# Peptides against a protein of PDB entry 1LOE, part 12

Target 1, 181 residues: chain A of PDB entry 1LOE
Amino acid sequence: TETTSFSITKFGPDQQNLIFQGDGYTTKERLTLTKAVRNTVGRALYSSPIHIWDSKTGNVANFVTSFTFVIDAPNSYNVADGFTFFIAPVDTKPQTGGGYLGVFNSKDYDKTSQTVAVEFDTFYNTAWDPSNGDRHIGIDVNSIKSINTKSWKLQNGKEANVVIAFNAATNVLTVSLTYPN
Target 2, 181 residues: chain A of PDB entry 1LOE as posed
Amino acid sequence: TETTSFSITKFGPDQQNLIFQGDGYTTKERLTLTKAVRNTVGRALYSSPIHIWDSKTGNVANFVTSFTFVIDAPNSYNVADGFTFFIAPVDTKPQTGGGYLGVFNSKDYDKTSQTVAVEFDTFYNTAWDPSNGDRHIGIDVNSIKSINTKSWALQNGKEANVVIAFNAATNVLTVSLTYPN

## One batch from the design tools (peptide; made by RFdiffusion4, then SolubleMPNN)

Design b2_p18_1_s3 (from b2_p18_1, 7 letters changed)
Fold by OpenDDE base, seed 4:
Structure b2_p18_1_s3 (fold): chain B 181 residues (1-181), chain A 18 residues (1-18)
Amino acid sequence: as target 1 above (181 residues)
Amino acid sequence: SMPDYVRLGFSATTSDSL
């Protein structure tokens, strides 16, 4: 088939318990979000909530997380739909599949979503993706339509190391992706 | 605006629209 699997092979820095949603599951060495089958949504949440905002003081917390993911596609030129790291309310549930990546329901800004995502988007959706059609990394705030994107070259079957950091003082979210092997 | 508490997670999808 032309379907694609998405997996995470390394969590960091701390191993945490996971809440599985949709088709997501894990083995000792791999978190598999989707198998190479059609029309699936797979999610996994770190079980421990993060106190990211103090409503009393208005302070916002810094955070840094890292992980290693692998995309396995039988055809490197036909890969759908994508993979995300996201930050959402503690009771978040799977959202719309396909191009919405299981995280959002609209290309229109919806503050009630309260969700921020870093997408690793492998499939071009004309309605909201960058017009150049490139696979890309995107920052999504309450919408599948990214507020910022950068082209990204998928290396099929290779481990990608990702570091995501948020600096509250500067209000900057930093995403780093490397293919070390 | 974000809630006081959040969870971090991963999500991936596949579809027929290839």
Scores: peptide ipSAE 0.675, ipTM 0.910, DockQ to the pose 0.648
Fold by OpenDDE base, seed 5:
Structure b2_p18_1_s3 (fold): chain B 181 residues (1-181), chain A 18 residues (1-18)
Amino acid sequence: as target 1 above (181 residues)
Amino acid sequence: SMPDYVRLGFSATTSDSL
């Protein structure tokens, strides 16, 4: 059996106030979501709520965020389970672990979840993941089963730079990932 | 429908998968 640690080494231009959940914690250098131990869920929320929907005016907010993540696995060919960037209700708590990545509870669409996630999925779950078995980036809306995916090659131990942007006018979510080294 | 206010965050998991 293999274990994997997931870390965010850069998660904003300035120091961020965070709410830690599960096994997540920070040092001066990084946000550690999980250590290399089994059966864990680690989460961290930006403490400040974001006003993304104005129910009185109907206005929807745009956002752009960037971060740098590192996956450290003892075996680069066996990495479980993955990590996500997500948007959820302010009182969100850790959800189902393992292949549900701590953010969802079902592969069926559940509007009560009110959660959107960008998954960086390192482990193939037959019940919902793309049949090619590739590690992938996915966009998840109220379900662990992605509405869209793209194959992604993990570089173990290397920093990956991510940019996520939402354009409210076009209702388009954009994800970019690069390995500078 | 989505709530008026949300939080952004990160989540990661490990398991006993072989």
Scores: peptide ipSAE 0.676, ipTM 0.910, DockQ to the pose 0.646
Fold by OpenDDE base, seed 2:
Structure b2_p18_1_s3 (fold): chain B 181 residues (1-181), chain A 18 residues (1-18)
Amino acid sequence: as target 1 above (181 residues)
Amino acid sequence: SMPDYVRLGFSATTSDSL
């Protein structure tokens, strides 16, 4: 919905300097990616680049990151479009908005994107989302069309804790989401 | 191909119906 806002309230493991893109901005306790208005794209990048691939050895780096996000939607039945955690080239810029989440431009696989995203998708896009219409977590590799998804029940206005781990040896990306009580 | 260096980030969007 046009009134949905997306925020990151905690960063991990350490607070980093941020590069803001689009409509993203911070307050003392919150990174606000979108305001409660239509047609916005908000992004924020950790300023420090990560040496993810060693071209000399062929090794890919492991990493673990965590964060806490909040979605605030006045209408819990109409939440659009979602937010992502993503890994992209250092010079990455905002991409297509709306259902492409500001990260991709097509549902077709495009290796030149060089982008991997974990989407927390709150809006059903018929062209690429799981047919059950559920809000979901998805793993996106060079495409907005997820290679894997899992249904996720949004708790509107509540903090969700997320942990994302990449194991280079197994080439497995693990995502966990919890709503603490 | 994968780049040697990447940045991690967050992105969110709102729209009419994209």
Scores: peptide ipSAE 0.650, ipTM 0.899, DockQ to the pose 0.600
Fold by OpenDDE base, seed 3:
Structure b2_p18_1_s3 (fold): chain B 181 residues (1-181), chain A 18 residues (1-18)
Amino acid sequence: as target 1 above (181 residues)
Amino acid sequence: SMPDYVRLGFSATTSDSL
C-alpha cells in the first residue's frame, strides 16, 4: 500500500509546496484566493502530485482532508462566487468563466475535465444552482452543476472547519462543515 | 475516469456581483 500525507498549519510568504495560480497568494499566514475586486480568479495547488489510482492493480486511494476557511461577506447582496476544494489533473489551469469558481467552464458534464470539486458557493446562479437560492455546499463532478448540494448558512468572518473524506470502496465523498465558535 | 496522478487545490473567483 501507498500513503501520502501533508499538513500546512500556517501559510508562509514563501510556501514552496504550493503552486499559486491567478491572484492566489499568502498573507498573514493565510491563503488568500481572490482580491476584493471584480472578475478575478485565484488558485493554489499542492505542488506534489498525488497518486490516486494504480492502473496495474486497479486500486483507488482513499483520502481525508481538512481545512479551515474564513469568508468575509458582510453584505449578502454583494458577494463573490465562493470557493472550492478540488482534485484535478496535474496540469490543471485556472478557468475564467464567471460563476465557475475557477475550476469548471460549463454546466454540461465534460469528462475531459477530469475534475472533482467541493464547492462552498455563496452566489446563486440561476442556470445551475439549487432553486431555493441558498448558499450551499456542493459536490461537482466534471461540471459546475453539482451532483448533490446542501444548504449552508455562512457565518460572516468566522472560521469554519471542513473535513472531506473519500471512501474508495463505496465511492462516497463526505463533506462536513462546522462553526465551532 | 481519473488519471493516476492528480493535484489537490483551492480555487475561488469574483465576478460582476462584487
Scores: peptide ipSAE 0.630, ipTM 0.900, DockQ to the pose 0.860

Design b2_p18_1_s4 (from b2_p18_1, 6 letters changed)
Fold by OpenDDE base, seed 2:
Structure b2_p18_1_s4 (fold): chain B 181 residues (1-181), chain A 18 residues (1-18)
Amino acid sequence: as target 1 above (181 residues)
Amino acid sequence: SFPDYVRLGFSATTSDAL
């Protein structure tokens, strides 16, 4: 929809320096990824790289992050395309827009992408999304086609609190989303 | 393979079809 905006109102454990990409920008109150216009890609990266893989030991780092996002759409039944938290190479650049969420370029698994994403997908793309058509949270590994999804009911204009944790020992990524009362 | 160093980020998109 032409008037949908996606914003992050709280992010990171501490305020970090950001690398803005595409149409992403920040104010004192929020990180705005898209304005209420069509055909946009907005991204923002934490500037500090994370040493997530230790090639000497083979160990992968644990991490926990939290953020709060808001989706503002004039029509709650017409919201596109969604927003994503992602982990990518340090030199990552915006990828394909629209249903690819600016993070991927294919529904086919591509290990060269080296990107893992947690999508908060508000628009049903028949080519790869769950067939029930629900808005959903998805875990994406080197593909826009999620390896796992859970239905999620969007509350338009309300803050959603998200916690994402990765446990390297168990190789489990956990995502929680709540709308506080 | 997965890179040794990564960055965390956010991304969002809107479509020209909507």
Scores: peptide ipSAE 0.668, ipTM 0.909, DockQ to the pose 0.641
Fold by OpenDDE base, seed 3:
Structure b2_p18_1_s4 (fold): chain B 181 residues (1-181), chain A 18 residues (1-18)
Amino acid sequence: as target 1 above (181 residues)
Amino acid sequence: SFPDYVRLGFSATTSDAL
């Protein structure tokens, strides 16, 4: 079977293996998706396409992704929409609808999106988010309306460690988040 | 379902709520 692996420990200003979209950029060795300004979208894609489905054999790839993120809001009680890790068609483009995290454009299921995302959602959108209003981690399949969510307490300005794993045999996606400090 | 090849990425937005 085929295996693809990559790792980016520090992000440089000329990161050739990333495709930046919208306001996404690198600074101080960090990938920065958005600034603390209103109405912006920022994305970054790994430039190499990933072979995730073998149409000849029907095999679906397993994968594990780990990353560290920081959400640094100027006001801990007034944060932006959050961010996602996502898997999408190679020609995916940023979406501009508010609250859709730059990935989706509807709460209605749309299989033509062909996009799966893990959202780290810091803003309560009444129309589709869990009714308790908690900040949450969500699994999004072709819609901003998550198929599953779990409450998560944001620690503003602190590094969070994330591991996302997909088991193709069981069709289960797992997400873990920890604040080590 | 997915095509044979996809891209992985990160995405974030800010809105009027900021």
Scores: peptide ipSAE 0.649, ipTM 0.906, DockQ to the pose 0.895
Fold by OpenDDE base, seed 1:
Structure b2_p18_1_s4 (fold): chain B 181 residues (1-181), chain A 18 residues (1-18)
Amino acid sequence: as target 1 above (181 residues)
Amino acid sequence: SFPDYVRLGFSATTSDAL
């Protein structure tokens, strides 16, 4: 095959029902977001909404989540486009594909998207990605252009363990990625 | 502005950019 696939193999301790969007589907062992075909968008949402902001009390909810993902690329030098974990309004739908990762529609800040994402970006888009061209982890707030990035070396076909902590008061995410194997 | 309720999710894309 010629095309990269993206999968989530472990969801953490909380097994919630999923809302599938685009080409996403699941088996007993994994959630497959994309098959080895071009020009696809695959998404899956946890069905249970999360109460982030309590307007009555002013309390802001923080959370920590973890998961394991695998990228399977036939050619490790040709991997497109990427994978994201995101936080969005409850009625969120698939957005622009390709370099926008199915989550955003613009490199310009758009407060109406109300979306925060952690991107694991495997393809260099000259219009918005870091100029060094490295594959990277990025924090995206209402834009595909990350507010912060760090270079990341893809280990093709291996499970990556991810821990993400969200601070709703600051809209800041902290990300840890490890390859245990 | 940030919504009171959100959903968490995963997304991935492929393209003909290769």
Scores: peptide ipSAE 0.684, ipTM 0.918, DockQ to the pose 0.642
Fold by OpenDDE base, seed 4:
Structure b2_p18_1_s4 (fold): chain B 181 residues (1-181), chain A 18 residues (1-18)
Amino acid sequence: as target 1 above (181 residues)
Amino acid sequence: SFPDYVRLGFSATTSDAL
């Protein structure tokens, strides 16, 4: 059985302390979310909480984050399951593994999740993924079933630069992915 | 509804699907 590892090689310009969950760990150069083994969940949280919503005033904060990830798979045609960047309550813990990417527990909308994710999904789950079967980037709100997706071509072993921005004024989440190599 | 404070993070999984 083939396995896949997922790593983050750059976190952006700022140094961040991390809270590791599951099998996630770091070296000086890399955050490794999963080793090339089966049935793992690895997570890492930026330790500093973000004040994203002001319930008193209703104001929502803007944010921009960037990172570089690498997927290493022995076979680029057989890669599971994927990884996400997510926003969740401060006490968030690993959720269901496999196709739920350790972030969600259902394909049905669950407001109690209070989690938004940008998924980089490498494995097709017929129950909720786009029917074309493509690897894809997805925006997930309280469900593993994305509210919006775009096909994405994995370059195995190559660094992908990602920028994720949320504009509170327009309520738009923007995801940019490039392979500069 | 969303919490006032959140954490940002990364998550990845593997499975026996391969």
Scores: peptide ipSAE 0.686, ipTM 0.918, DockQ to the pose 0.655

Design b2_p18_3_s1 (from b2_p18_3, 9 letters changed)
Fold by OpenDDE base, seed 1:
Structure b2_p18_3_s1 (fold): chain B 181 residues (1-181), chain A 18 residues (1-18)
Amino acid sequence: as target 1 above (181 residues)
Amino acid sequence: NILPDYVRIGFSATRTVD
């Protein structure tokens, strides 16, 4: 078996185990994905590739990841567009901004994307988001249109604790989010 | 399969409001 593990508690200016894309950067020991401007896209990748699928044997890796994130918007009633954790090909680059969260390019299923994401979506896009208009957590497979969603109440400026786990035996991806304060 | 043998993981965010 092969296991890859990493932990980043504090982010520094010489964070060599991250690949910064778009407007992503570090400040005050935090990873900041967007700048305080409109029409910004920011991403950060863990630099080491992860062996997640063995095409020869058909084996799929289990994984668990945990992280803390903050969305801090000047106006809590007008927040766009969201934050996402994603898994993509090693040469992945920023994709379409706005409602596509910098990860996808279409609401139609595109197998060539080879991308799976967990979105924390703060903005309602009529064309693909749940009709209730709620901010939501979504699981995205090769499309910005989620295969499953759950309503989520953003606590503006508060730290959210997230755990994402994938069980290969059951083919189930689990997402949990809590606000400790 | 959806994913290739080797992948990278990461975070992404966008902002389109003032």
Scores: peptide ipSAE 0.729, ipTM 0.957, DockQ to the pose 0.923
Fold by OpenDDE base, seed 4:
Structure b2_p18_3_s1 (fold): chain B 181 residues (1-181), chain A 18 residues (1-18)
Amino acid sequence: as target 1 above (181 residues)
Amino acid sequence: NILPDYVRIGFSATRTVD
């Protein structure tokens, strides 16, 4: 089987293994996705394509990824719109901003998107988010409307540890988030 | 399958508040 792995423990000013899109950049050894302004979209892609499945053999890769993230909003009661880990075609570009998180363009299923995302959604969009209005973790498949969600309490300015794993044999995607501090 | 054979992974974020 084919295996691909990488790790980045700190980010430099010339991070050659990242593709920056929109307002994404590195500063102070941190990957920063948004500017401190209204209506910003930022993305960063790992530069190397990942062989995730083989259409000829039908083999699907297992994967595990871990990362930490911080959402630091000036007002804990007014936070929008969220953060996302995503998997997309190699030529993916920033999509619709705001509640679409720069990853999707519709709440309707769009197979042409070919995008899977784990969202950490801080803003309630009535048209597609869970009706309880909670901030949430969501699994998104070709749509900003999650196929599954779980309530999540944002700790503003705190580091969250995330592990995302996919088991090809069971077709189960697992998301774990903890605030260790 | 939903995804193509080869993909890129990444992070995205948006902000619509000051």
Scores: peptide ipSAE 0.736, ipTM 0.958, DockQ to the pose 0.938
Fold by OpenDDE base, seed 2:
Structure b2_p18_3_s1 (fold): chain B 181 residues (1-181), chain A 18 residues (1-18)
Amino acid sequence: as target 1 above (181 residues)
Amino acid sequence: NILPDYVRIGFSATRTVD
């Protein structure tokens, strides 16, 4: 059994700025994405669309997002699939569950997905994950198969502080994860 | 381009087993 939750200050506690999908829901201090059931997908979207790309000018917006998440995985032999931060079309809906993290449908590049994700992957999927089997952070572009990965040592039940930054000028996406406590 | 002009940001998690 693994439970994933997160907190982000930008999202109000009154839930007015959140769109809940699947089994996602808020608790006192966290958004909980997975219920204690099998085959669950939980998502939450910031309700306001973001103008990230201007097709007329070609300009892409810079952004910095910070959040805290917790993964409870008391049983290392019965872990869930993972947690994902993603950017997708405004009408995005839950996608394939399990190893696809509710965000993608294929390991093959699919430009029609128009989705970028940062995965915090806790389950090794032989078909696409790094062969070392490590839990990892991945950058996913239109595919569950990450374009780049980094091994990540999960600290069970502890708050991870994450900063994700995109620099449009350099086309660089940066992910930082720390366990301050 | 990868992303459309307007997007939403979100979080997702899945669990295959309980």
Scores: peptide ipSAE 0.645, ipTM 0.926, DockQ to the pose 0.676; fails the geometry check
Fold by OpenDDE base, seed 3:
Structure b2_p18_3_s1 (fold): chain B 181 residues (1-181), chain A 18 residues (1-18)
Amino acid sequence: as target 1 above (181 residues)
Amino acid sequence: NILPDYVRIGFSATRTVD
């Protein structure tokens, strides 16, 4: 069994192990995905492909990822769409449809997308988001319409710690978000 | 399977409203 691991504790301007797409960039050792403007999409991919499934043996990899993020959104009525951690085909490209967080292009299930995302959604889209209108964490499989969601109270400007784990044996994806401060 | 044998992982965000 093979294992792939990497860690990025700070993001540099010439981060060679990242592929930047759209408006994604680094500043002050932080990965910044979007500009504070309308109609922006930004992405950053780990440059190395990851062997997550072995079609010959049928084995699926377990994985654990952790990261810290900050969202500055002091006004709930003037907020961006949010962001995702996502897993996609190696040739994945940013998607420009509004509200799709740069990873999807439809609320309909599209198996050809072959994309799984964990969304941290800060904007309520009536057409597909949970009806309570809460900011939420969602698990997205080939669609922006999450297969599961949980309300999440954003702490403006505070660092959130996230852990995402996938257990291949149980086919369970676990998401943990905490504000340590 | 949903995913292909080899994938890339990353982060993505959009801002479409002000």
Scores: peptide ipSAE 0.710, ipTM 0.943, DockQ to the pose 0.823

Design b2_p18_3_s2 (from b2_p18_3, 9 letters changed)
Fold by OpenDDE base, seed 4:
Structure b2_p18_3_s2 (fold): chain B 181 residues (1-181), chain A 18 residues (1-18)
Amino acid sequence: as target 1 above (181 residues)
Amino acid sequence: NILPDYVRIGFSATSTVD
């Protein structure tokens, strides 16, 4: 099967409370978003809203987020669907599952989504994913169809260290992923 | 801007069977 479990062993600020959605849950040491079962969507939000943009002044906040995730798939050659870090309106709810990663509902740009995501996409969807078919990291803005992607080699069962940073001065979003072990 | 003034940050994952 293509079922895959996604877990985070280290995430965000230590003292942030979480809002769980779908199948997401946590233990003392791990946030688990999905188990390797059919048709699951799991999400977890940091409960504290973030003032990321000041509409009065136009100022945008910088941010840096780091986390460590693990993908555990029964078959490393058959992994679906993916994992995302996302930024969305405070009242965000789970969206379409499967290849939409629980974050989006369309491959077409939808400004009403008001959602930005960094996807770690393990399953190739012909309709919108890069044509090379590689597993990839993608930057998604109001659409599951990424505005930018880079091939990524999954190491099944291994911890991936991720750093995501946004620099307001340069308007650059950066993503770093490493497998230290 | 794409995002509203106030946002939440989170994680999401999906799993499926072929």
Scores: peptide ipSAE 0.679, ipTM 0.929, DockQ to the pose 0.635
Fold by OpenDDE base, seed 1:
Structure b2_p18_3_s2 (fold): chain B 181 residues (1-181), chain A 18 residues (1-18)
Amino acid sequence: as target 1 above (181 residues)
Amino acid sequence: NILPDYVRIGFSATSTVD
C-alpha cells in the first residue's frame, strides 16, 4: 500500500474545541486525520482564534505547543504524503492535497497565503523537496517549498512527541521531535 | 507581517499514491 494514516494523541484537559475539515475525526483518545486510502485530506483547527499580532501596539505573541502524532503506513517503504502543523487566517479551508499537504497551493512564494507551517514530510516531491530525497521536517512560509529542513527518520507506528515554539517577531518556528521508548 | 492579527492553528494530513 502506498497510503498513510495519521493520528494525534495527548489532548489536554483544556483542549480547545476542534473544527473538523475534510476527513478528520476524533475518538476519546485520538484525532485521526487520514486513513490509509488514496486522495485523502484531513484537517482539524482549534476553534478559538489566536491573537498573534497586535497591529495597533506592535506587540507580538509567542507560543509553545506540544502534541503527539503517529504515522501508520501499511508499507514502510511507501509512505505518502505527510503531516503538518500550521498557522493560517481564521477562515482557512483545506488547500491542495497530496504533496501540498492540504495547506498550500504552490511552490512559489504567495504572500496572500498568510500561512506558516511545520511539515513532517514522508514523500519526496522532486519539484520542491530537498534533493537528497530524505524524509524531513520543514518550516514553510507561504509556500510548500520549505525555507529550512532537517532530515528525519520515520518510526512507523510509533508515537512521536513534538514541541513547536513560534516567534512572532521573526515568524520562525522551532521544532523538536522525540521518539520515546 | 506574514500572518494576520488573528489566526487559527491546526493540523493537516494527506494520503495518496506515490
Scores: peptide ipSAE 0.651, ipTM 0.921, DockQ to the pose 0.618
Fold by OpenDDE base, seed 2:
Structure b2_p18_3_s2 (fold): chain B 181 residues (1-181), chain A 18 residues (1-18)
Amino acid sequence: as target 1 above (181 residues)
Amino acid sequence: NILPDYVRIGFSATSTVD
């Protein structure tokens, strides 16, 4: 089973306190979302709500965030599903586990989900993942079935640097992932 | 709009393979 951990290095909102859900917890250097056991969901939310769109003025709040993550998968045939960065309603709670990554409940588009996610997917789910079976980065809008994916070669146990930019006017996410030397 | 007026940002991960 894979273990996924993070360290948040940059985030737009001033308030960076965390709300832990499920099995998520922190250490001095990392946010750990999974334990070395099956069938767990771990989440962490930034506590301060973001006024992403103002219905009165039409103003939107764009943001850029960056973080570092590490995935440890000692057994390549017994891996976890991956992890997500997500944007959801303020009262969001853990959703379906497994391949739904604790964020979604369906591969069908569900506008009531009101959730946008970047998935770093380490397990091939035949029902919705890209047919090539590659580990991948995906953009998910109201569904675990990504609207866009890119193959990604996991470097096991190494730190990956991620930058995510969100344009609230267009709901467009821009994602970069690099493994520094 | 896809998102509501107010949102939270977070991280999520799971450990099962289904």
Scores: peptide ipSAE 0.661, ipTM 0.917, DockQ to the pose 0.593
Fold by OpenDDE base, seed 5:
Structure b2_p18_3_s2 (fold): chain B 181 residues (1-181), chain A 18 residues (1-18)
Amino acid sequence: as target 1 above (181 residues)
Amino acid sequence: NILPDYVRIGFSATSTVD
C-alpha cells in the first residue's frame, strides 16, 4: 500500500508545500484564505498529489485529516459565505465564488467536476441549502447541493477542531467538529 | 468513479461581505 502524510504547524510566506490560489496567503504563521471583503475566493492546496484511487486494481485509499479553522467575521449575524475542505483533480483551480465556495459551479450534479468537499456553510442559499436556514456542515459530491447536512452553530472568532475520515471498505466519510474553548 | 487516481486536497473560502 501507499501512504502519504504531512503535518504543518506553522505557515510562513515561504511555505513550499502549499499552492496558494486566489486571495489565499500566509501571515504571522497563519493560513488566511480570505479577508472580510466583497467577492473574494481564497484557496490553498497541499502541493503534493495524493494517490487516492488505483484504477488498475480498484483499490481506494483510506484517509484521516485533522485541522483547526477560525471564521472571524466582522458581523457575527451576517456571515458569508463559508469554508470548505475539498478533494479535487491535481490541476484544480478556483471555481465559482459566493455560495459555491470557490469549489463548485452548479447545484446540478456534474461528474466532470470530480470533486468532493466538506463544507462549513455560514450562508443560506435558498436554491440548494437545507430549508431550515441553519448554518451547517455538508458533504458535497460534484455539486454544491450537499448529499447530507447537519446543523452547526458558528462560534465567531473561535477555533474549531475538525476531523475528517474516510473508510474505503465501508465507503463512509465521517466529519466531527468541536469547539474546545 | 468520482475521483481520479491522483488528487490534491485543500481548503477554500469565499466572502461576499460588504
Scores: peptide ipSAE 0.669, ipTM 0.926, DockQ to the pose 0.922

